# Ledger of designs, part 59: peptides against a protein of PDB entry 3T7K

Target 1, 248 residues: chain A of PDB entry 3T7K
Amino acid sequence: KAEKILARFNELPNYDLKAVCTGCFHDGFNEVDIEILNQLGIKIFDNIKETDKLNCIFAPKILRTEKFLKSLSFEPLKFALKPEFIIDLLKQIHSKKDKLSQININLFDYEINGINESIISKTKLPTKVFERANIRCINLVNDIPGGVDTIGSVLKAHGIEKINVLRSKKCTFEDIIPNDVSKQENGGIFKYVLIVTKASQVKKFTKLINDRDKNETILIVEWNWCVESIFHLNVDFTSKKNVLYQKK

## One batch from the design tools (peptide; aimed at target 1 C21 H26 T65)

Design b2_p26_6_s1 (made by RFdiffusion4, then SolubleMPNN; from b2_p26_6, 13 letters changed)
Fold by OpenDDE base, seed 5:
Structure b2_p26_6_s1 (fold): chain B 248 residues (1-248), chain A 26 residues (1-26)
Amino acid sequence: as target 1 above (248 residues)
Amino acid sequence: DYYEKLKKENEKALEEALAEEAKRLS
């Protein structure tokens, strides 16, 4: 029983982690280890739900999985940790050889490379990354790799309120929705924001929009533009990287 | 050892995650 195992320690830490895992622990944990983790204030969830107030992600490295990308939208993300944290912790706890009065595992020793305090601090902001960038409504092509549901879910987690899925082969101008954001004094607002997958779509949508709604602002990007924005928790409109078409 | 096995399983999990990511690259 977990209680018997933990009884040898005079004091137990409370890590206060509510976490999901990606790229690790696909098969979960045994019942004893789950209970041990729970007693140490570590709760691992299978899926991301807003009601769970998740604050931690376990992953071996920076990943572009749905869970990892969404973890950067946690409010706040307190810790991004390597799975070795859990492994080393449990190994120490189950070790009978060491007369350990205390658990000596420091969370900070297990930070995921590339997730620094600058990134973590931005998750404490009251707004989401795309919200700050004045992107509320986007158009997404239906043939995007990974599927519109996954991509859309990530985008929504980061502040995009409405995702309009375009049937790229059949869509007309009337199917394209504007980015419904009131013009703020600070920051460029694009009337039309689109995520596309191929050059032919860029040509099609630019033509449709320019023919019907002349002189309007257009931003057409690849999915990687969104990913990079998420990883930095900032949209850099000065960068042309992953931007396929831009009209200001 | 259970935890050594777990490490190996995690290596596989990473590979699977990377493969999934690759599907979104185009």
Scores: peptide ipSAE 0.550, ipTM 0.939, DockQ to the pose 0.784
OpenDDE base, seeds 1, 2, 3, 4: peptide ipSAE 0.549, 0.549, 0.547, 0.548; ipTM 0.938, 0.938, 0.938, 0.938

Design b2_p26_6_s2 (made by RFdiffusion4, then SolubleMPNN; from b2_p26_6, 13 letters changed)
Fold by OpenDDE base, seed 3:
Structure b2_p26_6_s2 (fold): chain B 248 residues (1-248), chain A 26 residues (1-26)
Amino acid sequence: as target 1 above (248 residues)
Amino acid sequence: DYYKKIEEENEEALKKAEEIEKERLS
């Protein structure tokens, strides 16, 4: 019983973690360890649900998994921790060698490299990264690696409201949706935003748009543009990295 | 060792995650 195991400690920390895991703990935990973690204020969820008020992710490093990317949309993300935190914690608790009066594990020792306070602080902002960038509606090609559902889910978590999936080989201009946002004073709003995978798609979509709506703004990017924006929780419109076509 | 097994499983999980990343980058 978890209670019996924890009874040897005079004080128990309350970590207050509501977490998901990626790149680790795929097989979960045994029942006793789950109970132990729960008593320490650590609750691990299988899937991301907004209602769960998730504030933590466990991962060995920065990953481009759906869970990792979505974790940066948590409100706020409080901790991004290596799985060794859980392992060391449980090892200490189950240790037979030392009668420990207290659990001595510091969360800060287990931070994922590259997720710094600057990133964490941005998760406290009232808006999402693409919302701040005035990207509300995007066009996504159907042949994107990882699938439109996964990619779309990540994008929605970060503030994109409408995802239009384009059948790249068959689409016409009428299939392309505009990014319908109110004009804000700061920053150019792109009327058409597209995520594509191939140069041929750039040629096709630029032609379709320019032939029918010749004076409008266009942004065509790779998926990596989105990933980098998520990792920084900021869209840098001055960068040409992962931008395939831009018309202001 | 139970936790050694978990560590091994985590290594496999990481490999799988990295494979997914490679696929998405392709």
Scores: peptide ipSAE 0.468, ipTM 0.914, DockQ to the pose 0.809
OpenDDE base, seeds 1, 2, 4, 5: peptide ipSAE 0.466, 0.464, 0.466, 0.465; ipTM 0.913, 0.913, 0.914, 0.913

Design b2_p26_6_s3 (made by RFdiffusion4, then SolubleMPNN; from b2_p26_6, 16 letters changed)
Fold by OpenDDE base, seed 4:
Structure b2_p26_6_s3 (fold): chain B 248 residues (1-248), chain A 26 residues (1-26)
Amino acid sequence: as target 1 above (248 residues)
Amino acid sequence: DYYEKIKKENEEALKKALEYEKELLK
């Protein structure tokens, strides 16, 4: 069926997209449209797997969904596109008006606002954003909205190797893990990195650490600190935004 | 009609995604 529909075109583009969707296309596509998209080099996956070598995200805008955040860890992310790309493409293909029509859809016309070439270019770097920031091991409170599994998965996708989940009400100093990174000459390495949700946790953890490991460097942030870092594919240590406590 | 339906569904999907984001900010 798809072949018959596509036969009216003299040349078919190969978009070479391996994509996931977030905030759109929850119900997927019909079989004919899937086949059409496949013939055009567009493959849409339900889930993110590293083995699939995903290079594209479809979303209406920048989102904080797991899929969107993880898409910025693709190697590389080639395109971040609005769902209208697919819709307009399929509409054009199914259109009966022009017997000999070329597919005239440009991917660049459907870029998600705020995902610019600077961000895309950073996805080509050999390192992940938190790796570049010398954050390897983090402590995450168990009561974080969204759940430790989702948050942890996103962080791991972006270079965090170890996620230590802290039971905020019961944890002791011994439960807090250090950020085990080799001393690099030029970068401020925080020995303790924590993601927390409330001020009481800041007070607790700062006390625990300062009482037992005096004069060590501490970074306590909100989840939004991580999100902003992911969106920019850069950690800005000069910014105090979403930083709850910092000891250099 | 089919693609208009998809557009509407996508609008709903966006709303859900935004609600999810709000929950994460709490």
Scores: peptide ipSAE 0.450, ipTM 0.905, DockQ to the pose 0.782
OpenDDE base, seeds 1, 2, 3, 5: peptide ipSAE 0.448, 0.449, 0.449, 0.447; ipTM 0.904, 0.905, 0.905, 0.903

Design b2_p26_6_s4 (made by RFdiffusion4, then SolubleMPNN; from b2_p26_6, 15 letters changed)
Fold by OpenDDE base, seed 1:
Structure b2_p26_6_s4 (fold): chain B 248 residues (1-248), chain A 26 residues (1-26)
Amino acid sequence: as target 1 above (248 residues)
Amino acid sequence: KEFEEIKKRNEEELEKALKEEEERSK
């Protein structure tokens, strides 16, 4: 069926998209449309695997979903597109009216607002955003909204190697892991990096660390600090936004 | 069901392609 529909076109584009979807296409596609998309070089996947060479995300806007956040770790992310690209493409293909010899849809017309060429270009860098920021080992409280597995998976995709989960009520100083990064000359390395949810946790962890290791550097942030860093593919250490405690 | 089957096939094809690329690099 797909071949018969596409046979009316003299030339077919090859978009070379390996994509995931988030916040759109919840009902999926019919078999014919999936076959059409496949013939146009558009392959849609259900989940992101570490081994997958995905290069595209479909979403209506910037989202805080696991898929969207992980898409910014693709190597590279070639396209971040609105679902209207697929919708308009399929509409044009199914249209009987015009003897369209060619499919005339430009991918660049469907870019997600706020994901610009500057962001796309950063996905071509050989390093991940938290790697560039000298954050490799972090402490994460166990009561974080979204769950430690989801949050941890996103953080790992962006260059955090080790995630230590802290039991907020029972943790001691010995449970807190240091950020073991070799001193690079020009970057402030925080010995202790923590993601917390409550002011009481800030008070607890600052006390534990300062009582046992009083001269060390500490960074305590909210999850939103990580999200903003991911959306910009850059850690801004000059910003106090979503920073709960900082000791340089 | 059909959508899930095609996605699964795409994943399998990608995994195969990655394995073949790894074998060629060796």
Scores: peptide ipSAE 0.024, ipTM 0.515, DockQ to the pose 0.026
OpenDDE base, seeds 2, 3, 4, 5: peptide ipSAE 0.021, 0.024, 0.008, 0.020; ipTM 0.526, 0.528, 0.334, 0.512; seed 2 fails the geometry check

Design b2_p26_7 (made by RFdiffusion4)
Pose (drawn by RFdiffusion4):
Structure b2_p26_7 (pose): chain A 234 residues (1-94, 102-181, 189-248), chain P 26 residues (1-26)
Amino acid sequence: KAEKILARFNELPNYDLKAVCTGCFHDGFNEVDIEILNQLGIKIFDNIKETDKLNCIFAPKILRTEKFLKSLSFEPLKFALKPEFIIDLLKQIHQININLFDYEINGINESIISKTKLPTKVFERANIRCINLVNDIPGGVDTIGSVLKAHGIEKINVLRSKKCTFEDIIPNDVIFKYVLIVTKASQVKKFTKLINDRDKNETILIVEWNWCVESIFHLNVDFTSKKNVLYQKK
Amino acid sequence: SEIDKALEEPNSIFEEDVDHVEPPSF
C-alpha cells in the first residue's frame, strides 16, 4: 500500500534518521505514513535506547523534556529538526526534495551539535562523577537520575533530606569532594553543617537542578558561573 | 538566547508537561 504511493517516484532519498520525537507525534502516525518513512530511511523510536544509536530529535523548540536533554548525549546527535520536516515530507509524498537544512530547531547550532562527537560526556569532562541528589527533586529521582547518567554521571546517591546523616553522603570519586543537587535552602544548611563537622578541609559543591540543565544545553560545565550555584567551597 | 528562554521555562521533564505537535493528516 505505501509501496503503491511510493511507486510513483523514480528514486527515494535515504534520510538515514533514527529519531525520537519530544513535544510532538506523541503516538505515531497512521500506518501508511509510518511505512513510507521507513522506506525513506527515517525510523522513529518510542523511547531512547542506547543501543539503537539514535542520531536525531524532532522537537518544535529547545525543550526540557527527558528526551530532549538525553538527545544531547547521542553519539553523535546529527540532526535536531522541527516537526515541520516530517510534515512537509509527508505532504509532498501524498520528485521528493524536502531537505535537512531548512528545519533547524532555533538555538541548537552546529557548535553545540558537534560537542556530541566529543569522546566524553559533559559531566565526565567536568569531573563530576558521583553525586548526591535529594529525594524531593522535581521530576523525581528516577528520571533526573536517568538524564544525569546519560550525561556521564556514574553514581546517583539519593538522600532523604530530612533523615540523612553524613555517612549517607557519597564523595565524588574520580575536583569537588562532595557534589549535591538540592531543592531547598533548608537543605544547603543541613548539608554544609554535616560535611563541615565531619570533613572540614574538603571541597563541596551544592547546585540546583537548573545548573545541570544549563550545563547540558551548553554541553559544558562552566565553573566560573554563579548561576544556580547555592554553595561552594574550593 | 533561545537557550535562556528555555531555561526560564518551568521544569518540563515529562512529555505530559509540554504541548505536543499533532500528527499530520493527508

Design b2_p26_7_s1 (made by RFdiffusion4, then SolubleMPNN; from b2_p26_7, 11 letters changed)
Fold by OpenDDE base, seed 3:
Structure b2_p26_7_s1 (fold): chain B 248 residues (1-248), chain A 26 residues (1-26)
Amino acid sequence: as target 1 above (248 residues)
Amino acid sequence: SAIDEALAEPLQLHEEDVEQVEAPVF
């Protein structure tokens, strides 16, 4: 069926997209439209796997979904596109009125607002955002909204190697792991990095660390600090936004 | 900015937490 629909075009574009979708197309496409998209070099995947060499995200806007956040870890992310690209493409292909011998849809007309070339270019860097920030080991409270597995998966995609889950009510100093990074000359290194949800946790962890390891550096942040760092593909250590406690 | 707007939204980590644009039907 797809071949018969596409046979009216003299030339087909090859968009070379390996994509996931977030905030769009949750129920997928029919078999004919999937085959049409495949013939145009557009392959949509249900889940993110490194082996698939994903290079594209479809989303209506910047989202804070697991898929969107992980898409900024693609190597590289080539395109961040609105779902209207697929919609308009399929509309043109299914249109009997368009005597067009060619498909005339430009990817650049469908960019997600706020995902610019400056962000896209950072996905070509050989390092991940938290790796560049010298954050390899973090402590994460077990009562974090969204769950430790989802949040942990996003953080790992962005270069965090080890996630230590802290039982907020029962944890001691011995349960807190250091961020074991070699001192690099040009980066702020925090010995203890923690993601927390409550002011009571800040008080608890700062006390535990300062009572046992008084002279060490501490960074305690909210989840939004991580999200903002991912969206910019840069950690701004000068910003106090979403930083709950910092000791240099 | 579009980033600041996204940061102002709820966590929305899962697809079930966000509004979905549906595929066109022909």
Scores: peptide ipSAE 0.627, ipTM 0.963, DockQ to the pose 0.914
OpenDDE base, seeds 1, 2, 4, 5: peptide ipSAE 0.623, 0.624, 0.625, 0.623; ipTM 0.963, 0.963, 0.963, 0.963

Design b2_p26_7_s2 (made by RFdiffusion4, then SolubleMPNN; from b2_p26_7, 11 letters changed)
Fold by OpenDDE base, seed 3:
Structure b2_p26_7_s2 (fold): chain B 248 residues (1-248), chain A 26 residues (1-26)
Amino acid sequence: as target 1 above (248 residues)
Amino acid sequence: SAIDEALSEPLQIHESDIEQVEPPKF
């Protein structure tokens, strides 16, 4: 059925997109439209898998979803596009009025606001953002909004190897893991890195660490510190934004 | 900035927490 619809065009573009969607197309596409998109070199996947070599995300704007945050870990992310690209493309293809011999939709007209070439270019780097920041092992509180599995999955996509989940009410010093980084390539190394949700956790963990492991370096941040670092594909250790405690 | 706006919104980490743009019915 798709072939008959596309037969009216003299030439079809190949967009070479392997995409996931976030904040759009949750119900998916009908069988004809998915076949049309496939013939145009647009493959949409329900889930992120490394084996699929994803290079694109569709979203209406910058989002803090698992999919959006993980898309910035693609190798490389080539395109971050608004859903209007697909909408306008399908409208043009289904239009009986337009005697268009060609599909005239430019990808660059549909870029997500705030995802610029500077961000896209950093997805071509051989390292992940937290890897470059010397953050390999982190402590994550068990009461984090969104859940430890989702948050942990995003962090792992961005180069964190080990996530230690802290039971905030019951944890002791022995439950806190060090950030075991042997190589200083760029920036300061923090021996203890923690993601927390509230000021009482900051007080607890700073006390536990300082009482047992004196003079060690500590970084305690909010989730938004991680999100901002992901959005910029860079950790700014000079910024105090979303940093709850820092000891160098 | 668009990044600062995104950081100011609720966490919305799951697709169920976000308004969805759906394709037009053809």
Scores: peptide ipSAE 0.552, ipTM 0.949, DockQ to the pose 0.873
OpenDDE base, seeds 1, 2, 4, 5: peptide ipSAE 0.549, 0.550, 0.550, 0.550; ipTM 0.948, 0.948, 0.948, 0.948

Design b2_p26_7_s3 (made by RFdiffusion4, then SolubleMPNN; from b2_p26_7, 10 letters changed)
Fold by OpenDDE base, seed 4:
Structure b2_p26_7_s3 (fold): chain B 248 residues (1-248), chain A 26 residues (1-26)
Amino acid sequence: as target 1 above (248 residues)
Amino acid sequence: SEIDEALAEPLQLHEEDIEQVEPPKF
């Protein structure tokens, strides 16, 4: 069926997209439309896997979803596109009224607002954002909204190697892991990095660390600090936004 | 900025937490 629909075009574009969707196309596509997209070099995947060499995200806007945040870790992310690209493409292809010999949809017209070339270019860097920031090991409270698995998966996609889940009510100093990074000459290395949700957790962890390891550097942030760092593909250690406690 | 707007929204980590744009019925 797809071949018969596409046979009206003299030439078919090859968009070379390996994509996931977020905030769009949750119900997927019908068998004909998925085959049409495949013939145009558009492959949509349900889940992010490194083996698929994903290069594209479809989303209506900048989102804080696991998929969107992980898409900024693609190597590289080539395109961040609005769902209207697929919608307009399929509309043009299914249109019997259009005497078009060619598909006239340019993917560059469908860029997600706020995902600029400066962000896209950083996805070509050989390192991940938290790797560049010297954050290898992080402590995460177990009561974090969104769950430790989802958040941990996003953080790992962005270069955090070790996620230590802290039982906020029961944890001791011995449960807190250090950020085991070799001293690089250039950059603020925090020995203890923690993501927390509550001011009571800040007080608890600050006390536990300072009582046992008084001279060490501490960074306690909320999840939005990580999200902002991901969106910019850069950690700004000068910003106090979403920082709950910092000791240099 | 669109980034600041996104940061002002709820966590919305999961697809079920956000409004979905679906394709038109063809």
Scores: peptide ipSAE 0.540, ipTM 0.947, DockQ to the pose 0.862
OpenDDE base, seeds 1, 2, 3, 5: peptide ipSAE 0.539, 0.535, 0.539, 0.538; ipTM 0.947, 0.946, 0.947, 0.947

Design b2_p26_7_s4 (made by RFdiffusion4, then SolubleMPNN; from b2_p26_7, 12 letters changed)
Fold by OpenDDE base, seed 3:
Structure b2_p26_7_s4 (fold): chain B 248 residues (1-248), chain A 26 residues (1-26)
Amino acid sequence: as target 1 above (248 residues)
Amino acid sequence: SAIDEALSEPLQLHESDIEQVEPPKF
């Protein structure tokens, strides 16, 4: 059925997109439209898998979804596009009025606001953002909104190897893992990195660490510190934004 | 900035937490 619809065009573009969607197309596409998109070199996947070599995300704007945050870990992310690209493309293809011999939709007209070439270019780097920041092992509180599995999955996509989940009410110093980083390539190394949700956790963990492991470096941040670092594909250790405690 | 706006919104980690743009019915 798609072939008959596309037969009216003299030439079809190949967009070479392997995409996921976030904040759009949750119900998916009908069988004809998915076949049309496939013939145009647009493959949409429900889930992120490394084997699929994803290079694109569709979203209406910058989002803090698991999919959006993980898309910035693609190798590389080539395109971050608004859903209007697909909408306008399908409208043009289904239009009986336009005697268009060609599909005239430019990808660059549909870029997500705030995802610029500077961000896209950093997805071509051989390292992940937290890897470059010397953050390999983190401690995460178990009561974090969004859940430890989702947050942990995002952090792992961005180069964190080990996530230690802390039972915030019951944890002791022995439950806190060090950030075991042997190589200083760029920036300061923090021996203890923690993601927390509230000031009482900052007080607890700073006390536990300082009482047992004196003079060690500590970084305690909010989730938004991680999100901002992902959006910029860079950790700014000079910023105090979303940093709850820092000891160098 | 668009990044600062996104940081000011609720956590919204899951697709169920966000308004969805759906394709037009053809």
Scores: peptide ipSAE 0.561, ipTM 0.950, DockQ to the pose 0.873
OpenDDE base, seeds 1, 2, 4, 5: peptide ipSAE 0.559, 0.558, 0.558, 0.558; ipTM 0.950, 0.949, 0.949, 0.950

Design b2_p26_8 (made by RFdiffusion4)
Pose (drawn by RFdiffusion4):
Structure b2_p26_8 (pose): chain A 234 residues (1-94, 102-181, 189-248), chain P 26 residues (1-26)
Amino acid sequence: KAEKILARFNELPNYDLKAVCTGCFHDGFNEVDIEILNQLGIKIFDNIKETDKLNCIFAPKILRTEKFLKSLSFEPLKFALKPEFIIDLLKQIHQININLFDYEINGINESIISKTKLPTKVFERANIRCINLVNDIPGGVDTIGSVLKAHGIEKINVLRSKKCTFEDIIPNDVIFKYVLIVTKASQVKKFTKLINDRDKNETILIVEWNWCVESIFHLNVDFTSKKNVLYQKK
Amino acid sequence: SEETEEEIEKAMEEPSFQHDEDVLFH
């Protein structure tokens, strides 16, 4: 059936996209529209799996969804495209000349896309390997944890902030000896006291979640930035 | 570029975490 629709075309382009959508196309399209996209070398997965080697993201803009943040750890991310690409493409299908250049997500330029080819992840480059994360983090630890691991963090230690003792805190073994991601000032006081009491001469970095988000959007951890840094001892 | 920085700052003004349904494009 989709072949009939496509039998009208002399030649079909191979867009070669393995993409997820975020902020768009939350189910699929109709079955015809889907089979057409595959015939054009466009495959859209429901969720991100490391072994599908996704190279594209469809989104109306830069978003703070798990999918958009994770797409910045594709190996590599080749295309970050507005949904209008698929829309214009299917409109024309129903010769094919829709191109991959008229549909960039504004704010995601080549300099950032290109960093996804780097042989390292953003937090791996920053020597942030093992972190502690408060249990009450907005978005929940499983999701935030998945995003941070997708960006080079190997160990996520979750702290029940009200209950945890110093012994629960894991060092950042790879440089900050202790890295914590927190929500409340009430947590900054408790953790600096605990660590200062038990490991006085060591280094500490305490940041908000937004510090990690900014680092991912830039694919760079800027240690000279005070933005979203709640406490540091270096 | 300046335009990229501006768009990233706009994204930073959004909720700390978002779901696909929160910002679904129609």

Design b2_p26_8_s1 (made by RFdiffusion4, then SolubleMPNN; from b2_p26_8, 10 letters changed)
Fold by OpenDDE base, seed 2:
Structure b2_p26_8_s1 (fold): chain B 248 residues (1-248), chain A 26 residues (1-26)
Amino acid sequence: as target 1 above (248 residues)
Amino acid sequence: SKETEEAIEEALEGPIFETDEDVLYK
């Protein structure tokens, strides 16, 4: 059926998209439309797997979903597109307008607002955003919204190698892991990096660290610090936004 | 860009975490 529908076109584009969707197409696509998309070089996956070499995200706007955040870790992310791309494409293909000899849909007309070439270009870098920031090992409180598994997965996708989950009510200094990164001569590496949810946790962890490991560097941030860093694909250590405690 | 910053700020003003179910568009 898909072949018959597409037969009216002299040439079919190959969009070469391996994509996931977030905030759109919850019900998926029918078999015919999936086949049509496949014929056009558009493959939509249900989940993110590294083996699939995903290069595209469909979303109505910048979102704080796991899929959207992880899409910025694709190697590279080639396109971030609005769902209207698929909608208009399928609409054009299913159109009974006899005069349509070619598909006229340009990917660049459907870019997600705010995801520009500057952001896309950073996904071509050989390193991940937190790797570039010299953040390898972090401490994450167990009461983080979204859950430690989801949050941890996002962080790992962006270059954090080790995530230590802290039981905020029961943890001791011995439970806190250092950020084991080689000292750069000119770079302020934080020995302890923590993601917390509450001011009480800041007080607790700062006390534990300062009492046992004096004069060490500490960075305590909220989740929004990570999200903002991901959205920009850059860590701005000059900003105090979403930083709860910093000791250099 | 200004557009990028505005879009990022809009996203940051939302809930701390979003699921696909929370942000259904179409």
Scores: peptide ipSAE 0.480, ipTM 0.911, DockQ to the pose 0.855
OpenDDE base, seeds 1, 3, 4, 5: peptide ipSAE 0.480, 0.479, 0.478, 0.476; ipTM 0.911, 0.905, 0.910, 0.903; seed 4 fails the geometry check

Design b2_p26_8_s2 (made by RFdiffusion4, then SolubleMPNN; from b2_p26_8, 10 letters changed)
Fold by OpenDDE base, seed 5:
Structure b2_p26_8_s2 (fold): chain B 248 residues (1-248), chain A 26 residues (1-26)
Amino acid sequence: as target 1 above (248 residues)
Amino acid sequence: SSETEKAIEEALSEPVFQTDEDVLYE
């Protein structure tokens, strides 16, 4: 069926997309449309797996879903596209009226608003955003919205190697892990990095650390600090936004 | 760009965590 539909075109583009979708196409695609997309070099996957070498995300806008956040860790993210790309493409292909010899859909016309070349270019860097920021080991409170597994998975995709989950009500100083990074000369390394949800946790952890390991550097942030860093593919240590406690 | 910052700010204004199911593209 797909072959018959595509036979009217003299040449078919190869878009070379390995994509996931977020915030769109919840019902998936029918078998014919999947085959059409496959013949055009568009492969859509249900989930993100590193082995699939994904290079594209479909979303209506910038989202804070797991898939969207992880897409910014693709190596590289080649395209971040609105769902209208697929919609218009399939519409053109299924159209019987247009004696189109060629498919006239340009990927660049469907870029997600706000995902520009500057962001895309950073996905070509050999390092991840938190790796560049010298954040390899973090402490994450267990009551984080979205759950520690999802949040942890996003953080790992962006270069955090070790996630220590803290049971906020029961944890002691011994439960807090240091951010074990090689001392770079130019400062900015925090010995303790924590993601917390409540002001009470800030008070608790600052006390625990300051009482037991005096004069060490501490960074306590909200999840939004991580999200903002991911969206920019850069950590701005000069910003106090979403920083709950900082000791340099 | 100003467009990028606006789009990021909009995304940050959303709930702390979003699932694919929570984000319906209508």
Scores: peptide ipSAE 0.475, ipTM 0.909, DockQ to the pose 0.855
OpenDDE base, seeds 1, 2, 3, 4: peptide ipSAE 0.474, 0.472, 0.473, 0.474; ipTM 0.908, 0.907, 0.908, 0.907; seed 3 fails the geometry check

